# Ledger of designs, part 4: peptides against a protein of PDB entry 4X86

Target 1, 56 residues: chain A of PDB entry 4X86
Amino acid sequence: EGPQLLLSEAVSRAAKAAGARPLTSPESLSRDLEAPEVQESYRQQLRSDIQKRLQE

## One batch from the design tools (peptide; aimed at target 1 P3 L46 D49 R53)

Design b1_p10_4_s4 (made by RFdiffusion4, then SolubleMPNN; from b1_p10_4, 4 letters changed)
Fold by OpenDDE base, seed 4:
Formats: sequence, structure tokens, C-alpha cells
Structure b1_p10_4_s4 (fold): chain B 56 residues (1-56), chain A 10 residues (1-10)
Amino acid sequence: as target 1 above (56 residues)
Amino acid sequence: IRELVEASLQ
């Protein structure tokens, strides 16, 4: 439960906005970012960030 | 909340 956002998508968009290029292939980077443990950590961070914003 | 989520995607 909570927001379902993909870290791989977020990183891709951020890299594009910043004009940054990965040193490895985009496909390899996406594979690493889509790992379940990495995605879960990102979900928890987003939830925490939302809660912090609500407290402001 | 929605605005923060949208900002996080950009």
C-alpha cells in the first residue's frame, strides 16, 4: 500500500532533466534499479518524505 | 500529497 512509483522511472527522468548520461547501459541500470529490495527502499523513502511534508 | 508525488517523478 501507498504510492507505487518506480525508482527506475524516477532516475531516468531525473537523469534526462539534468542532462546526465550513465556510464553503463541504460538497460543495465534499469535492471539494478528494478531489484525488489531497491524498489522497496525507494517506496519507504517516498512514504517518509510525504510524511515529513505533511508535518511542515 | 499529489503535488509532491508528481514532483518526485520529475
Scores: peptide ipSAE 0.036, ipTM 0.532, DockQ to the pose 0.137
OpenDDE base, seeds 1, 2, 3, 5: peptide ipSAE 0.029, 0.028, 0.035, 0.031; ipTM 0.530, 0.527, 0.531, 0.522

Design b1_p10_5 (made by RFdiffusion4)
Pose (drawn by RFdiffusion4):
Structure b1_p10_5 (pose): chain A 56 residues (1-56), chain P 10 residues (1-10)
Amino acid sequence: as target 1 above (56 residues)
Amino acid sequence: LEFLEEERTG
């Protein structure tokens, strides 16, 4: 489809492809991925990378 | 991490 805008969903898809199951639970992992610092860092990385590819 | 990068870039 396209680049995943939600980091939580990106991590869930990556873990499934890697066959990784959490020691805790998917709900606990997702709660931690929603921490503002983590989500903001992801948004900034995404913005920077899209603009750079657009620079062609 | 490789799979996470694929999901991040689509």

Design b1_p10_5_s1 (made by RFdiffusion4, then SolubleMPNN; from b1_p10_5, 7 letters changed)
Fold by OpenDDE base, seed 2:
Structure b1_p10_5_s1 (fold): chain B 56 residues (1-56), chain A 10 residues (1-10)
Amino acid sequence: as target 1 above (56 residues)
Amino acid sequence: SAHLEQYLRG
């Protein structure tokens, strides 16, 4: 029910903006970035960063 | 923020 904030999507967008390409394949990178523990860490980091900004 | 945490939880 919350926002769909995916690390894989964020990295893909950043890579495209920078003109960077993975050495292996986009699919391989996405597989690693979509791992549950990685996604959870990303979500926690985003929450922490947003909370810090709100408290400033 | 409790609201923010709830928002980002699911």
Scores: peptide ipSAE 0.032, ipTM 0.561, DockQ to the pose 0.159
OpenDDE base, seeds 1, 3, 4, 5: peptide ipSAE 0.029, 0.029, 0.032, 0.031; ipTM 0.554, 0.547, 0.560, 0.554; seeds 1, 4 fail the geometry check

Design b1_p10_5_s2 (made by RFdiffusion4, then SolubleMPNN; from b1_p10_5, 6 letters changed)
Fold by OpenDDE base, seed 1:
Structure b1_p10_5_s2 (fold): chain B 56 residues (1-56), chain A 10 residues (1-10)
Amino acid sequence: as target 1 above (56 residues)
Amino acid sequence: SEHLQRELLG
């Protein structure tokens, strides 16, 4: 339920948009980015950033 | 959207 805001997805989309290709496999990179502590930090930062934007 | 709003406003 609701949108899934994953760091791994954000990085993948950004890389694709920029035409950047990682030297390591995309799967390995995504695995690292999907670590729970990394995802939680991203969620908190994203929440904070969005809140700041909405308050401007 | 509901989930996101709950996270932002909760």
Scores: peptide ipSAE 0.027, ipTM 0.567, DockQ to the pose 0.058
OpenDDE base, seeds 2, 3, 4, 5: peptide ipSAE 0.023, 0.025, 0.027, 0.025; ipTM 0.542, 0.533, 0.546, 0.551

Design b1_p10_5_s3 (made by RFdiffusion4, then SolubleMPNN; from b1_p10_5, 7 letters changed)
Fold by OpenDDE base, seed 1:
Structure b1_p10_5_s3 (fold): chain B 56 residues (1-56), chain A 10 residues (1-10)
Amino acid sequence: as target 1 above (56 residues)
Amino acid sequence: SAALQAELLG
């Protein structure tokens, strides 16, 4: 439950917006970004950041 | 937004 935003998707969107391309293969990058521990850390940070904004 | 906070805490 809670926000279900994927870090891999966020990075993909950011890269596209910036016109940047990964130095490694897209598959390799996605594999790293989709790792459970990485995704969980991102989820926690995202939740924290949103909560901070709501408390402003 | 209380609704958003509720969703985040859920």
Scores: peptide ipSAE 0.028, ipTM 0.558, DockQ to the pose 0.139
OpenDDE base, seeds 2, 3, 4, 5: peptide ipSAE 0.026, 0.026, 0.027, 0.026; ipTM 0.560, 0.554, 0.554, 0.561

Design b1_p10_5_s4 (made by RFdiffusion4, then SolubleMPNN; from b1_p10_5, 6 letters changed)
Fold by OpenDDE base, seed 5:
Parts: structure tokens; C-alpha cells; sequence
Structure b1_p10_5_s4 (fold): chain B 56 residues (1-56), chain A 10 residues (1-10)
């Protein structure tokens, strides 16, 4: 349930928009960004950031 | 925001 808010997806979009390329392979980067602990941290930060914006 | 919390917990 809930919306899919993946850090790997966010980074991929940002990199493409900026024309940036990682030193390592895209697959390696995605694997790191999709790690459960990393995704959980991103979810918490995203929730916090959105809540701050809603309070403004 | 309770709604947002529930959405992100899912």
C-alpha cells in the first residue's frame, strides 16, 4: 500500500535532469540506493520534509 | 499529518 517513493527513482530522475553520470555503474548505484535501510531513511526524511511544507 | 503518516507507512 501507499505511494512508491523510492530514493533510487528520485536519484535517477535528478541525475538525468542534471546530465550527471556516476563513477560506478548505474546498476551498482541503484543497488545501494535500494537497500532497505537506505530506503527507510529516505522515507523518514521525505515524510519530515513534506510535513514541514504542509505546516508552512 | 495523520493521513500522510499512514500513506508513507504503507
Amino acid sequence: as target 1 above (56 residues)
Amino acid sequence: DEYLQQELLG
Scores: peptide ipSAE 0.025, ipTM 0.527, DockQ to the pose 0.119
OpenDDE base, seeds 1, 2, 3, 4: peptide ipSAE 0.023, 0.024, 0.025, 0.024; ipTM 0.524, 0.491, 0.520, 0.522; seeds 1, 3 fail the geometry check

Design b1_p10_6 (made by RFdiffusion4)
Pose (drawn by RFdiffusion4):
Structure b1_p10_6 (pose): chain A 56 residues (1-56), chain P 10 residues (1-10)
Amino acid sequence: as target 1 above (56 residues)
Amino acid sequence: LHFLEEEYHG
């Protein structure tokens, strides 16, 4: 489809492809991925990378 | 991390 805008969904797909299961729960992992600092860092990385690829 | 990169780039 396209680049995943939600970091929680990106991590879920990556873990599934890696065959990884959480020690805790998917719900606990998702809660931690929603921390503002983590989501903001992801949004900034995404913005920077898209703009760079657009620079062609 | 490799699979996370694939999901990040669609």

Design b1_p10_6_s1 (made by RFdiffusion4, then SolubleMPNN; from b1_p10_6, 7 letters changed)
Fold by OpenDDE base, seed 5:
Structure b1_p10_6_s1 (fold): chain B 56 residues (1-56), chain A 10 residues (1-10)
Amino acid sequence: as target 1 above (56 residues)
Amino acid sequence: DEALRQELLG
């Protein structure tokens, strides 16, 4: 459960905002960022960060 | 907000 936020989407938005372009294939980068273990790590970090914010 | 906390962390 929790918010359905994808690391791939977050990175895409950040890159766009910064005007940055990856040196590797965008498809390859997206594939790596969408890997289940990567997404799980991101979910855990996001949950932790939100928890910290709510406690402030 | 505890309700918000549970919604986001549940």
Scores: peptide ipSAE 0.029, ipTM 0.534, DockQ to the pose 0.165
OpenDDE base, seeds 1, 2, 3, 4: peptide ipSAE 0.029, 0.029, 0.028, 0.024; ipTM 0.537, 0.535, 0.527, 0.514

Design b1_p10_6_s2 (made by RFdiffusion4, then SolubleMPNN; from b1_p10_6, 7 letters changed)
Fold by OpenDDE base, seed 5:
Structure b1_p10_6_s2 (fold): chain B 56 residues (1-56), chain A 10 residues (1-10)
Amino acid sequence: as target 1 above (56 residues)
Amino acid sequence: DEALQRELLG
């Protein structure tokens, strides 16, 4: 449950905003960022961060 | 907002 926010999308937006480009293959980076275990870790961290903000 | 928390953290 909750909003479906992808780490790959977040990183892409951040990189674009910063004018940064990967030193390695963009496809390799995307593959790593889209791995299920990485996405799950991101979801947990995002949930925790949002919870902290809402409790302030 | 409890409704918002449920939506975001559920």
Scores: peptide ipSAE 0.027, ipTM 0.500, DockQ to the pose 0.166
OpenDDE base, seeds 1, 2, 3, 4: peptide ipSAE 0.025, 0.026, 0.026, 0.024; ipTM 0.502, 0.502, 0.501, 0.492

Design b1_p10_6_s3 (made by RFdiffusion4, then SolubleMPNN; from b1_p10_6, 7 letters changed)
Fold by OpenDDE base, seed 1:
Structure b1_p10_6_s3 (fold): chain B 56 residues (1-56), chain A 10 residues (1-10)
Amino acid sequence: as target 1 above (56 residues)
Amino acid sequence: DEHLQRELLG
């Protein structure tokens, strides 16, 4: 349930907005960012952050 | 709103 928010997507957007490009291949970076444990940590953090803001 | 939070983030 809920929106699908990928860390890899967030990082890609941020990098693009900043005009930054990874020193390694985009595929390599995405592979690391899409690791299950990394994505899960991001999901938990994002959920927590949004919940905190909604409680304000 | 806990109900809204559950719907969006659950």
Scores: peptide ipSAE 0.025, ipTM 0.510, DockQ to the pose 0.142
OpenDDE base, seeds 2, 3, 4, 5: peptide ipSAE 0.025, 0.024, 0.023, 0.025; ipTM 0.496, 0.490, 0.491, 0.504

Design b1_p10_6_s4 (made by RFdiffusion4, then SolubleMPNN; from b1_p10_6, 7 letters changed)
Fold by OpenDDE base, seed 4:
Structure b1_p10_6_s4 (fold): chain B 56 residues (1-56), chain A 10 residues (1-10)
Amino acid sequence: as target 1 above (56 residues)
Amino acid sequence: DAALQQELLG
């Protein structure tokens, strides 16, 4: 339950907003960012960060 | 807001 945000999408948005370009191919970066273990870690971190902000 | 917390963290 909760918001389902993909790390790949988050990174894409951040890179675009910052005008940054990946040093590797977009496909390679996407592959790494879409790995299940990476996505799960991101979900946990995101949940934790949101919880902290709501408790401030 | 408890409702917002529940929505985001549930």
Scores: peptide ipSAE 0.024, ipTM 0.478, DockQ to the pose 0.168
OpenDDE base, seeds 1, 2, 3, 5: peptide ipSAE 0.024, 0.023, 0.024, 0.023; ipTM 0.482, 0.487, 0.476, 0.498; seeds 1, 3 fail the geometry check

Design b1_p10_7 (made by RFdiffusion4)
Pose (drawn by RFdiffusion4):
Structure b1_p10_7 (pose): chain A 56 residues (1-56), chain P 10 residues (1-10)
Amino acid sequence: as target 1 above (56 residues)
Amino acid sequence: LAWESVEAEI
């Protein structure tokens, strides 16, 4: 489809492809991924990388 | 791994 805008959904996919199951729960992991610092860092990385690929 | 999957779609 496209680049995942939600970090939580990106991590869930990655774990499924890696066959990894959480020690805690998916809900606990998603809660932590939603921390503002983590979501903001992801958004900034995404913005930077899209702009760079656009620089062609 | 999550980033690699997201980056492949960029």

Design b1_p10_7_s1 (made by RFdiffusion4, then SolubleMPNN; from b1_p10_7, 6 letters changed)
Fold by OpenDDE base, seed 5:
Structure b1_p10_7_s1 (fold): chain B 56 residues (1-56), chain A 10 residues (1-10)
Amino acid sequence: as target 1 above (56 residues)
Amino acid sequence: LWWELVRSQL
């Protein structure tokens, strides 16, 4: 096991829950969201947010 | 386990 927190997956789930649909192809959006630099930034943000929650 | 919970919230 290990933390698997993909931004692309998070966005997909959020979009479904909100009933939102992209104007472009979902494949193009997924490609952008799965870019290594974007995913790394997301990982860092999640780590920071989780740390803040634990300190509250 | 905690990461599974976080992932489920996203």
Scores: peptide ipSAE 0.071, ipTM 0.572, DockQ to the pose 0.124
OpenDDE base, seeds 1, 2, 3, 4: peptide ipSAE 0.069, 0.069, 0.069, 0.070; ipTM 0.568, 0.565, 0.566, 0.569

Design b1_p10_7_s2 (made by RFdiffusion4, then SolubleMPNN; from b1_p10_7, 6 letters changed)
Fold by OpenDDE base, seed 5:
Structure b1_p10_7_s2 (fold): chain B 56 residues (1-56), chain A 10 residues (1-10)
Amino acid sequence: as target 1 above (56 residues)
Amino acid sequence: LWWELVRQQL
């Protein structure tokens, strides 16, 4: 058990909540969002944002 | 536990 924060999952959930549909296939979108460099950047951002919230 | 809550909200 640990933090598993996937950008692809976050975007998919956000899109569903907003009623948004991608113009491209969901598979293509997932491929782009699951790119290791993109996912790592997202993880770092989340960590930073959480740390900021804890400091407030 | 807190990380699961974060995951569920994202």
Scores: peptide ipSAE 0.063, ipTM 0.556, DockQ to the pose 0.120
OpenDDE base, seeds 1, 2, 3, 4: peptide ipSAE 0.062, 0.058, 0.057, 0.059; ipTM 0.550, 0.536, 0.543, 0.549

Design b1_p10_7_s3 (made by RFdiffusion4, then SolubleMPNN; from b1_p10_7, 8 letters changed)
Fold by OpenDDE base, seed 5:
Structure b1_p10_7_s3 (fold): chain B 56 residues (1-56), chain A 10 residues (1-10)
Amino acid sequence: as target 1 above (56 residues)
Amino acid sequence: LWLQLVRSQL
């Protein structure tokens, strides 16, 4: 339910845009960032930030 | 614009 807001995807795109490359493989990074507790924290943060933006 | 940027990063 709700929009799927993937932190792993966001980080991947941000890294590409910045020209940054991790020391380990991008697959390893995405695996860590796709952990459910990390993903949930990201979702909550995005929701909070969006709400703040709508209220300003 | 800000919201579009956030969504586009996903």
Scores: peptide ipSAE 0.037, ipTM 0.562, DockQ to the pose 0.162
OpenDDE base, seeds 1, 2, 3, 4: peptide ipSAE 0.030, 0.033, 0.026, 0.034; ipTM 0.547, 0.554, 0.527, 0.552

Design b1_p10_7_s4 (made by RFdiffusion4, then SolubleMPNN; from b1_p10_7, 6 letters changed)
Fold by OpenDDE base, seed 5:
Structure b1_p10_7_s4 (fold): chain B 56 residues (1-56), chain A 10 residues (1-10)
Amino acid sequence: as target 1 above (56 residues)
Amino acid sequence: LWRELVRAQL
């Protein structure tokens, strides 16, 4: 439940903003970043960061 | 506020 917070999407947007390009392909990078354990870690980190920001 | 923070991260 809750909003879908994709690390793969965040990285893709950040890469574009920075002018960075992967050596392989955006699709390959996204596939790696969409691994469930990676995605869950990102969700937890994002939640923690938001909580810290709201409390300061 | 939290919604905008989430959007900023993505």
Scores: peptide ipSAE 0.026, ipTM 0.543, DockQ to the pose 0.138
OpenDDE base, seeds 1, 2, 3, 4: peptide ipSAE 0.025, 0.025, 0.024, 0.025; ipTM 0.529, 0.530, 0.531, 0.532

Design b1_p10_8 (made by RFdiffusion4)
Pose (drawn by RFdiffusion4):
Structure b1_p10_8 (pose): chain A 56 residues (1-56), chain P 10 residues (1-10)
Amino acid sequence: as target 1 above (56 residues)
Amino acid sequence: AEFLEEERLG
């Protein structure tokens, strides 16, 4: 489809493809991925990378 | 890590 805007969903899809199951739970992992610092860092990375590919 | 990067790039 397209680049995943939600980091929690991107991690979930990656773990499934890697066959990884959490030691804790998907709910605990998602809660930690929603920490503001983590989500903001992801948003900034996404913005920077999109702009750079647009620079063609 | 590679799968996460693929999801990030779409």

Design b1_p10_8_s1 (made by RFdiffusion4, then SolubleMPNN; from b1_p10_8, 4 letters changed)
Fold by OpenDDE base, seed 5:
Structure b1_p10_8_s1 (fold): chain B 56 residues (1-56), chain A 10 residues (1-10)
Amino acid sequence: as target 1 above (56 residues)
Amino acid sequence: SEFLQQELLG
């Protein structure tokens, strides 16, 4: 319903910014990061962290 | 931002 905040996208952006490259294929990494249970955990943590910042 | 908080809840 809200913004689509993907862990896979966050990791990709971070890796690009740092110039980091994984030892495994990018496709394998993305597949793991896009798993529903992983994405849901990330969404919950992200929501919590952002809400904390907004309340400060 | 109340708006952003509501967006994150959805």
Scores: peptide ipSAE 0.030, ipTM 0.590, DockQ to the pose 0.167
OpenDDE base, seeds 1, 2, 3, 4: peptide ipSAE 0.027, 0.030, 0.029, 0.027; ipTM 0.572, 0.583, 0.581, 0.557; seed 2 fails the geometry check

Design b1_p10_8_s2 (made by RFdiffusion4, then SolubleMPNN; from b1_p10_8, 5 letters changed)
Fold by OpenDDE base, seed 1:
Structure b1_p10_8_s2 (fold): chain B 56 residues (1-56), chain A 10 residues (1-10)
Amino acid sequence: as target 1 above (56 residues)
Amino acid sequence: DEYLRQELLG
């Protein structure tokens, strides 16, 4: 129900900020990062990390 | 607040 937080978007932004470009196409990278199991793992990790920080 | 955390991250 919360905001959409995509690993593919996070990686894309991080890569651009670092001036890094993948050797493969951006579409290929996005395909890998948008796999359901990868996205779910990221969601769980991100939720855990943010919750920990909010408790500080 | 766990309720707030769930609203933001759920």
Scores: peptide ipSAE 0.035, ipTM 0.559, DockQ to the pose 0.181
OpenDDE base, seeds 2, 3, 4, 5: peptide ipSAE 0.029, 0.029, 0.029, 0.030; ipTM 0.533, 0.558, 0.559, 0.569; seed 5 fails the geometry check

Design b1_p10_8_s3 (made by RFdiffusion4, then SolubleMPNN; from b1_p10_8, 5 letters changed)
Fold by OpenDDE base, seed 5:
Parts: structure tokens; C-alpha cells; sequence
Structure b1_p10_8_s3 (fold): chain B 56 residues (1-56), chain A 10 residues (1-10)
């Protein structure tokens, strides 16, 4: 349930928009960004950031 | 925001 808010997806979009390329392979980067602990941290930060914006 | 919390917990 809930919306899919993946850090790997966010980074991929940002990199493409900026024309940036990682030193390592895209697959390696995605694997790191999709790690459960990393995704959980991103979810918490995203929730916090959105809540701050809603309070403004 | 309770709604947002529930959405992100899912």
C-alpha cells in the first residue's frame, strides 16, 4: 500500500535532469540506493520534509 | 499529518 517513493527513482530522475553520470555503474548505484535501510531513511526524511511544507 | 503518516507507512 501507499505511494512508491523510492530514493533510487528520485536519484535517477535528478541525475538525468542534471546530465550527471556516476563513477560506478548505474546498476551498482541503484543497488545501494535500494537497500532497505537506505530506503527507510529516505522515507523518514521525505515524510519530515513534506510535513514541514504542509505546516508552512 | 495523520493521513500522510499512514500513506508513507504503507
Amino acid sequence: as target 1 above (56 residues)
Amino acid sequence: DEYLQQELLG
Scores: peptide ipSAE 0.025, ipTM 0.527, DockQ to the pose 0.140
OpenDDE base, seeds 1, 2, 3, 4: peptide ipSAE 0.023, 0.024, 0.025, 0.024; ipTM 0.524, 0.491, 0.520, 0.522; seeds 1, 3 fail the geometry check

Design b1_p10_8_s4 (made by RFdiffusion4, then SolubleMPNN; from b1_p10_8, 4 letters changed)
Fold by OpenDDE base, seed 1:
Structure b1_p10_8_s4 (fold): chain B 56 residues (1-56), chain A 10 residues (1-10)
Amino acid sequence: as target 1 above (56 residues)
Amino acid sequence: AEYLQQELLG
Protein backbone atom coordinates (compact mmCIF):
# COMPACT_ATOMS: atom_id res chain seq x y z
CA GLU B 1 0.00 0.00 0.00
CA GLY B 2 0.93 3.64 -0.25
CA PRO B 3 2.12 5.68 -3.21
CA GLN B 4 4.70 4.20 -5.55
CA LEU B 5 7.86 6.31 -5.58
CA LEU B 6 9.93 5.15 -8.54
CA LEU B 7 13.56 6.09 -9.05
CA SER B 8 12.97 6.09 -12.80
CA GLU B 9 10.17 8.60 -12.37
CA ALA B 10 12.26 10.76 -10.06
CA VAL B 11 15.17 10.83 -12.50
CA SER B 12 12.88 11.58 -15.44
CA ARG B 13 11.25 14.45 -13.60
CA ALA B 14 14.60 15.83 -12.48
CA ALA B 15 16.04 15.67 -15.98
CA LYS B 16 12.97 17.36 -17.44
CA ALA B 17 13.08 20.10 -14.83
CA ALA B 18 16.75 20.74 -15.59
CA GLY B 19 16.22 20.67 -19.34
CA ALA B 20 18.60 17.76 -19.62
CA ARG B 21 18.19 15.06 -22.25
CA PRO B 22 19.95 11.70 -22.12
CA LEU B 23 22.25 10.75 -24.96
CA THR B 24 20.59 7.35 -25.04
CA SER B 25 16.86 6.77 -25.37
CA PRO B 26 14.74 7.71 -22.35
CA GLU B 27 13.21 4.24 -22.46
CA SER B 28 16.60 2.57 -22.17
CA LEU B 29 17.57 4.75 -19.24
CA SER B 30 14.27 4.10 -17.50
CA ARG B 31 14.67 0.36 -18.00
CA ASP B 32 18.02 0.40 -16.21
CA LEU B 33 16.65 2.52 -13.38
CA GLU B 34 13.68 0.19 -12.96
CA ALA B 35 15.87 -2.80 -12.14
CA PRO B 36 14.45 -4.41 -8.98
CA GLU B 37 17.63 -4.13 -6.91
CA VAL B 38 18.08 -0.47 -7.87
CA GLN B 39 14.47 0.38 -7.11
CA GLU B 40 14.60 -1.45 -3.77
CA SER B 41 17.74 0.41 -2.71
CA TYR B 42 16.10 3.70 -3.66
CA ARG B 43 12.93 2.81 -1.77
CA GLN B 44 14.88 2.03 1.39
CA GLN B 45 16.92 5.21 1.17
CA LEU B 46 13.87 7.33 0.39
CA ARG B 47 11.94 5.84 3.31
CA SER B 48 14.84 6.55 5.65
CA ASP B 49 15.29 10.10 4.39
CA ILE B 50 11.59 10.95 4.59
CA GLN B 51 11.32 9.49 8.08
CA LYS B 52 14.26 11.59 9.23
CA ARG B 53 12.73 14.74 7.76
CA LEU B 54 9.35 14.04 9.36
CA GLN B 55 11.02 13.47 12.73
CA GLU B 56 12.88 16.79 12.69
CA ALA A 1 3.68 12.94 11.67
CA GLU A 2 3.12 9.32 12.61
CA TYR A 3 -0.04 9.15 10.52
CA LEU A 4 1.67 10.76 7.54
CA GLN A 5 4.58 8.34 7.78
CA GLN A 6 2.20 5.40 7.73
CA GLU A 7 0.30 6.77 4.73
CA LEU A 8 3.42 7.43 2.67
CA LEU A 9 5.79 4.71 3.79
CA GLY A 10 3.65 1.99 5.34
Scores: peptide ipSAE 0.030, ipTM 0.573, DockQ to the pose 0.166
OpenDDE base, seeds 2, 3, 4, 5: peptide ipSAE 0.029, 0.029, 0.028, 0.029; ipTM 0.571, 0.565, 0.554, 0.570

## One batch from the design tools (peptide; aimed at target 1 I50)

Design b1_p11_1_s1 (made by RFdiffusion4, then SolubleMPNN; its pose is not in this set)
Fold by OpenDDE base, seed 5:
Structure b1_p11_1_s1 (fold): chain B 56 residues (1-56), chain A 11 residues (1-11)
Amino acid sequence: as target 1 above (56 residues)
Amino acid sequence: SLEALLAQLEQ
């Protein structure tokens, strides 16, 4: 439940937009980025950043 | 809501 905000998706899209290619496979990178602790940290950081911008 | 704003960042 709730909105899905995946760090793996964000990184994938950013890499594509920049024309960047990682040395490791996209699958292994996604697996690392989808780890629960990493995803939770990303969600918290993203929320914090948005809150800061809204308060400016 | 903030949650809705966050969801918009997921392209």
Scores: peptide ipSAE 0.045, ipTM 0.631, DockQ to the pose 0.182
OpenDDE base, seeds 1, 2, 3, 4: peptide ipSAE 0.042, 0.039, 0.044, 0.043; ipTM 0.647, 0.640, 0.652, 0.649

Design b1_p11_1_s2 (made by RFdiffusion4, then SolubleMPNN; its pose is not in this set)
Fold by OpenDDE base, seed 5:
Structure b1_p11_1_s2 (fold): chain B 56 residues (1-56), chain A 11 residues (1-11)
Amino acid sequence: as target 1 above (56 residues)
Amino acid sequence: SDQQLLQQLQQ
């Protein structure tokens, strides 16, 4: 529960903004991006990046 | 936590 910072959502938004389309199916891409270990790595990286940004 | 992170952003 609580706010979710999903890599899959970030990638989707970025792709839309750039007009980019994957060569594989969106479902396959989402499956990879939603893997627990990938999501956890993203969360940690995002937290670190945000903290650095706030310290500037 | 993610909730704490977002709160930090909103400062």
Scores: peptide ipSAE 0.051, ipTM 0.634, DockQ to the pose 0.122
OpenDDE base, seeds 1, 2, 3, 4: peptide ipSAE 0.047, 0.049, 0.046, 0.045; ipTM 0.628, 0.627, 0.626, 0.624

Design b1_p11_1_s3 (made by RFdiffusion4, then SolubleMPNN; its pose is not in this set)
Fold by OpenDDE base, seed 5:
Structure b1_p11_1_s3 (fold): chain B 56 residues (1-56), chain A 11 residues (1-11)
Amino acid sequence: as target 1 above (56 residues)
Amino acid sequence: SDLALLEQLQA
């Protein structure tokens, strides 16, 4: 229920758009960003942010 | 807009 986006995907897209490369390996970064607690926090924040913007 | 920026992250 709610937005179905992965933080790892969002970060990857942002990095590509900015032409940025992380100092750590992409695999290590993805592993950290795909942790369940991190993903849940991102989902909640994303939902909140979208709601805020839609109400402005 | 800020909403457009969020949509970019989702694209």
Scores: peptide ipSAE 0.035, ipTM 0.505, DockQ to the pose 0.075
OpenDDE base, seeds 1, 2, 3, 4: peptide ipSAE 0.028, 0.032, 0.032, 0.028; ipTM 0.503, 0.504, 0.497, 0.502

Design b1_p11_1_s4 (made by RFdiffusion4, then SolubleMPNN; its pose is not in this set)
Fold by OpenDDE base, seed 4:
Structure b1_p11_1_s4 (fold): chain B 56 residues (1-56), chain A 11 residues (1-11)
Amino acid sequence: as target 1 above (56 residues)
Amino acid sequence: QLEELLQQLQQ
């Protein structure tokens, strides 16, 4: 288990909480969310945001 | 698609 959520998992949780139901297939959405460049950007942002919050 | 989902999450 990685130290951080995958973007795809984070988005899935958010979608569930909001009751959002995309018309596009889950496979297509996952493909977008699991793209390496997207995931890396999310990882960096998440790490930065957590660090900032801890230092406030 | 990511864009469609983002639209649904916006309020």
Scores: peptide ipSAE 0.084, ipTM 0.634, DockQ to the pose 0.030
OpenDDE base, seeds 1, 2, 3, 5: peptide ipSAE 0.079, 0.080, 0.076, 0.081; ipTM 0.617, 0.617, 0.614, 0.626

Design b1_p11_2 (made by RFdiffusion4)
Pose (drawn by RFdiffusion4):
Structure b1_p11_2 (pose): chain A 56 residues (1-56), chain P 11 residues (1-11)
Amino acid sequence: as target 1 above (56 residues)
Amino acid sequence: DLTDAVANTLL
């Protein structure tokens, strides 16, 4: 489809492809991925990388 | 591709 805008869904998809199951629960992992610092860092990485590929 | 490296690091 396209680049995942939600980090929690990106991680879920990566874990499934890696066959990884959480020690805790998917709900606990997702709560932690929603921490503002983590989501903001992801958004900034995504903005930077898109702009760079657009620089062609 | 843009999101995989970050998601795999966190995993």

Design b1_p11_2_s1 (made by RFdiffusion4, then SolubleMPNN; from b1_p11_2, 4 letters changed)
Fold by OpenDDE base, seed 3:
Structure b1_p11_2_s1 (fold): chain B 56 residues (1-56), chain A 11 residues (1-11)
Amino acid sequence: as target 1 above (56 residues)
Amino acid sequence: ELTEAVARALL
């Protein structure tokens, strides 16, 4: 319902921040990370993580 | 309640 928070974007940002390079092509990685079931799992995890932080 | 409301606003 809220803004689209893509796992592929999150992973890309994290990799850049860590100076890490994927062993596969960025395009292949993005396709895998943008799969509907993966994106839904990420949304649920992100919701849970936000809730945990707010309860601290 | 507040925690869930924030979560709903973000996701």
Scores: peptide ipSAE 0.038, ipTM 0.610, DockQ to the pose 0.053
OpenDDE base, seeds 1, 2, 4, 5: peptide ipSAE 0.037, 0.036, 0.034, 0.036; ipTM 0.612, 0.608, 0.600, 0.604; seed 5 fails the geometry check

Design b1_p11_2_s2 (made by RFdiffusion4, then SolubleMPNN; from b1_p11_2, 7 letters changed)
Fold by OpenDDE base, seed 1:
Structure b1_p11_2_s2 (fold): chain B 56 residues (1-56), chain A 11 residues (1-11)
Amino acid sequence: as target 1 above (56 residues)
Amino acid sequence: ELDRETALALL
């Protein structure tokens, strides 16, 4: 249970919104950002950030 | 940083 956002998806969306084009292919970037340890760290951060915002 | 509206939408 909790947020289902992948860091790779979040970065992709942020890059598009900023008009930034990574020098590496989107596929290469996704491979790095979808590593289990990276995704777990992002999940924990996202959960923490959501909880903080809900307490305000 | 997430805004409150986005945070709620992600729950």
Scores: peptide ipSAE 0.083, ipTM 0.698, DockQ to the pose 0.145
OpenDDE base, seeds 2, 3, 4, 5: peptide ipSAE 0.078, 0.074, 0.076, 0.081; ipTM 0.693, 0.688, 0.690, 0.691

Design b1_p11_2_s3 (made by RFdiffusion4, then SolubleMPNN; from b1_p11_2, 6 letters changed)
Fold by OpenDDE base, seed 5:
Structure b1_p11_2_s3 (fold): chain B 56 residues (1-56), chain A 11 residues (1-11)
Amino acid sequence: as target 1 above (56 residues)
Amino acid sequence: SLTEQRALELL
């Protein structure tokens, strides 16, 4: 239920848009960014940012 | 607002 707003996906899209490459591999980067604690921190940040935008 | 509450619920 609900949308999946993954940091790994966001970083992947940003990297593609910027033409940037990770030093190791995209897979290694994704593994790190998909860690539960990282994802939870990202969710909380998104919540905060969305609140700010909806309240302005 | 309803929009804000819905957005927060989905996260």
Scores: peptide ipSAE 0.061, ipTM 0.659, DockQ to the pose 0.053
OpenDDE base, seeds 1, 2, 3, 4: peptide ipSAE 0.061, 0.074, 0.057, 0.048; ipTM 0.659, 0.662, 0.653, 0.623; seed 2 fails the geometry check

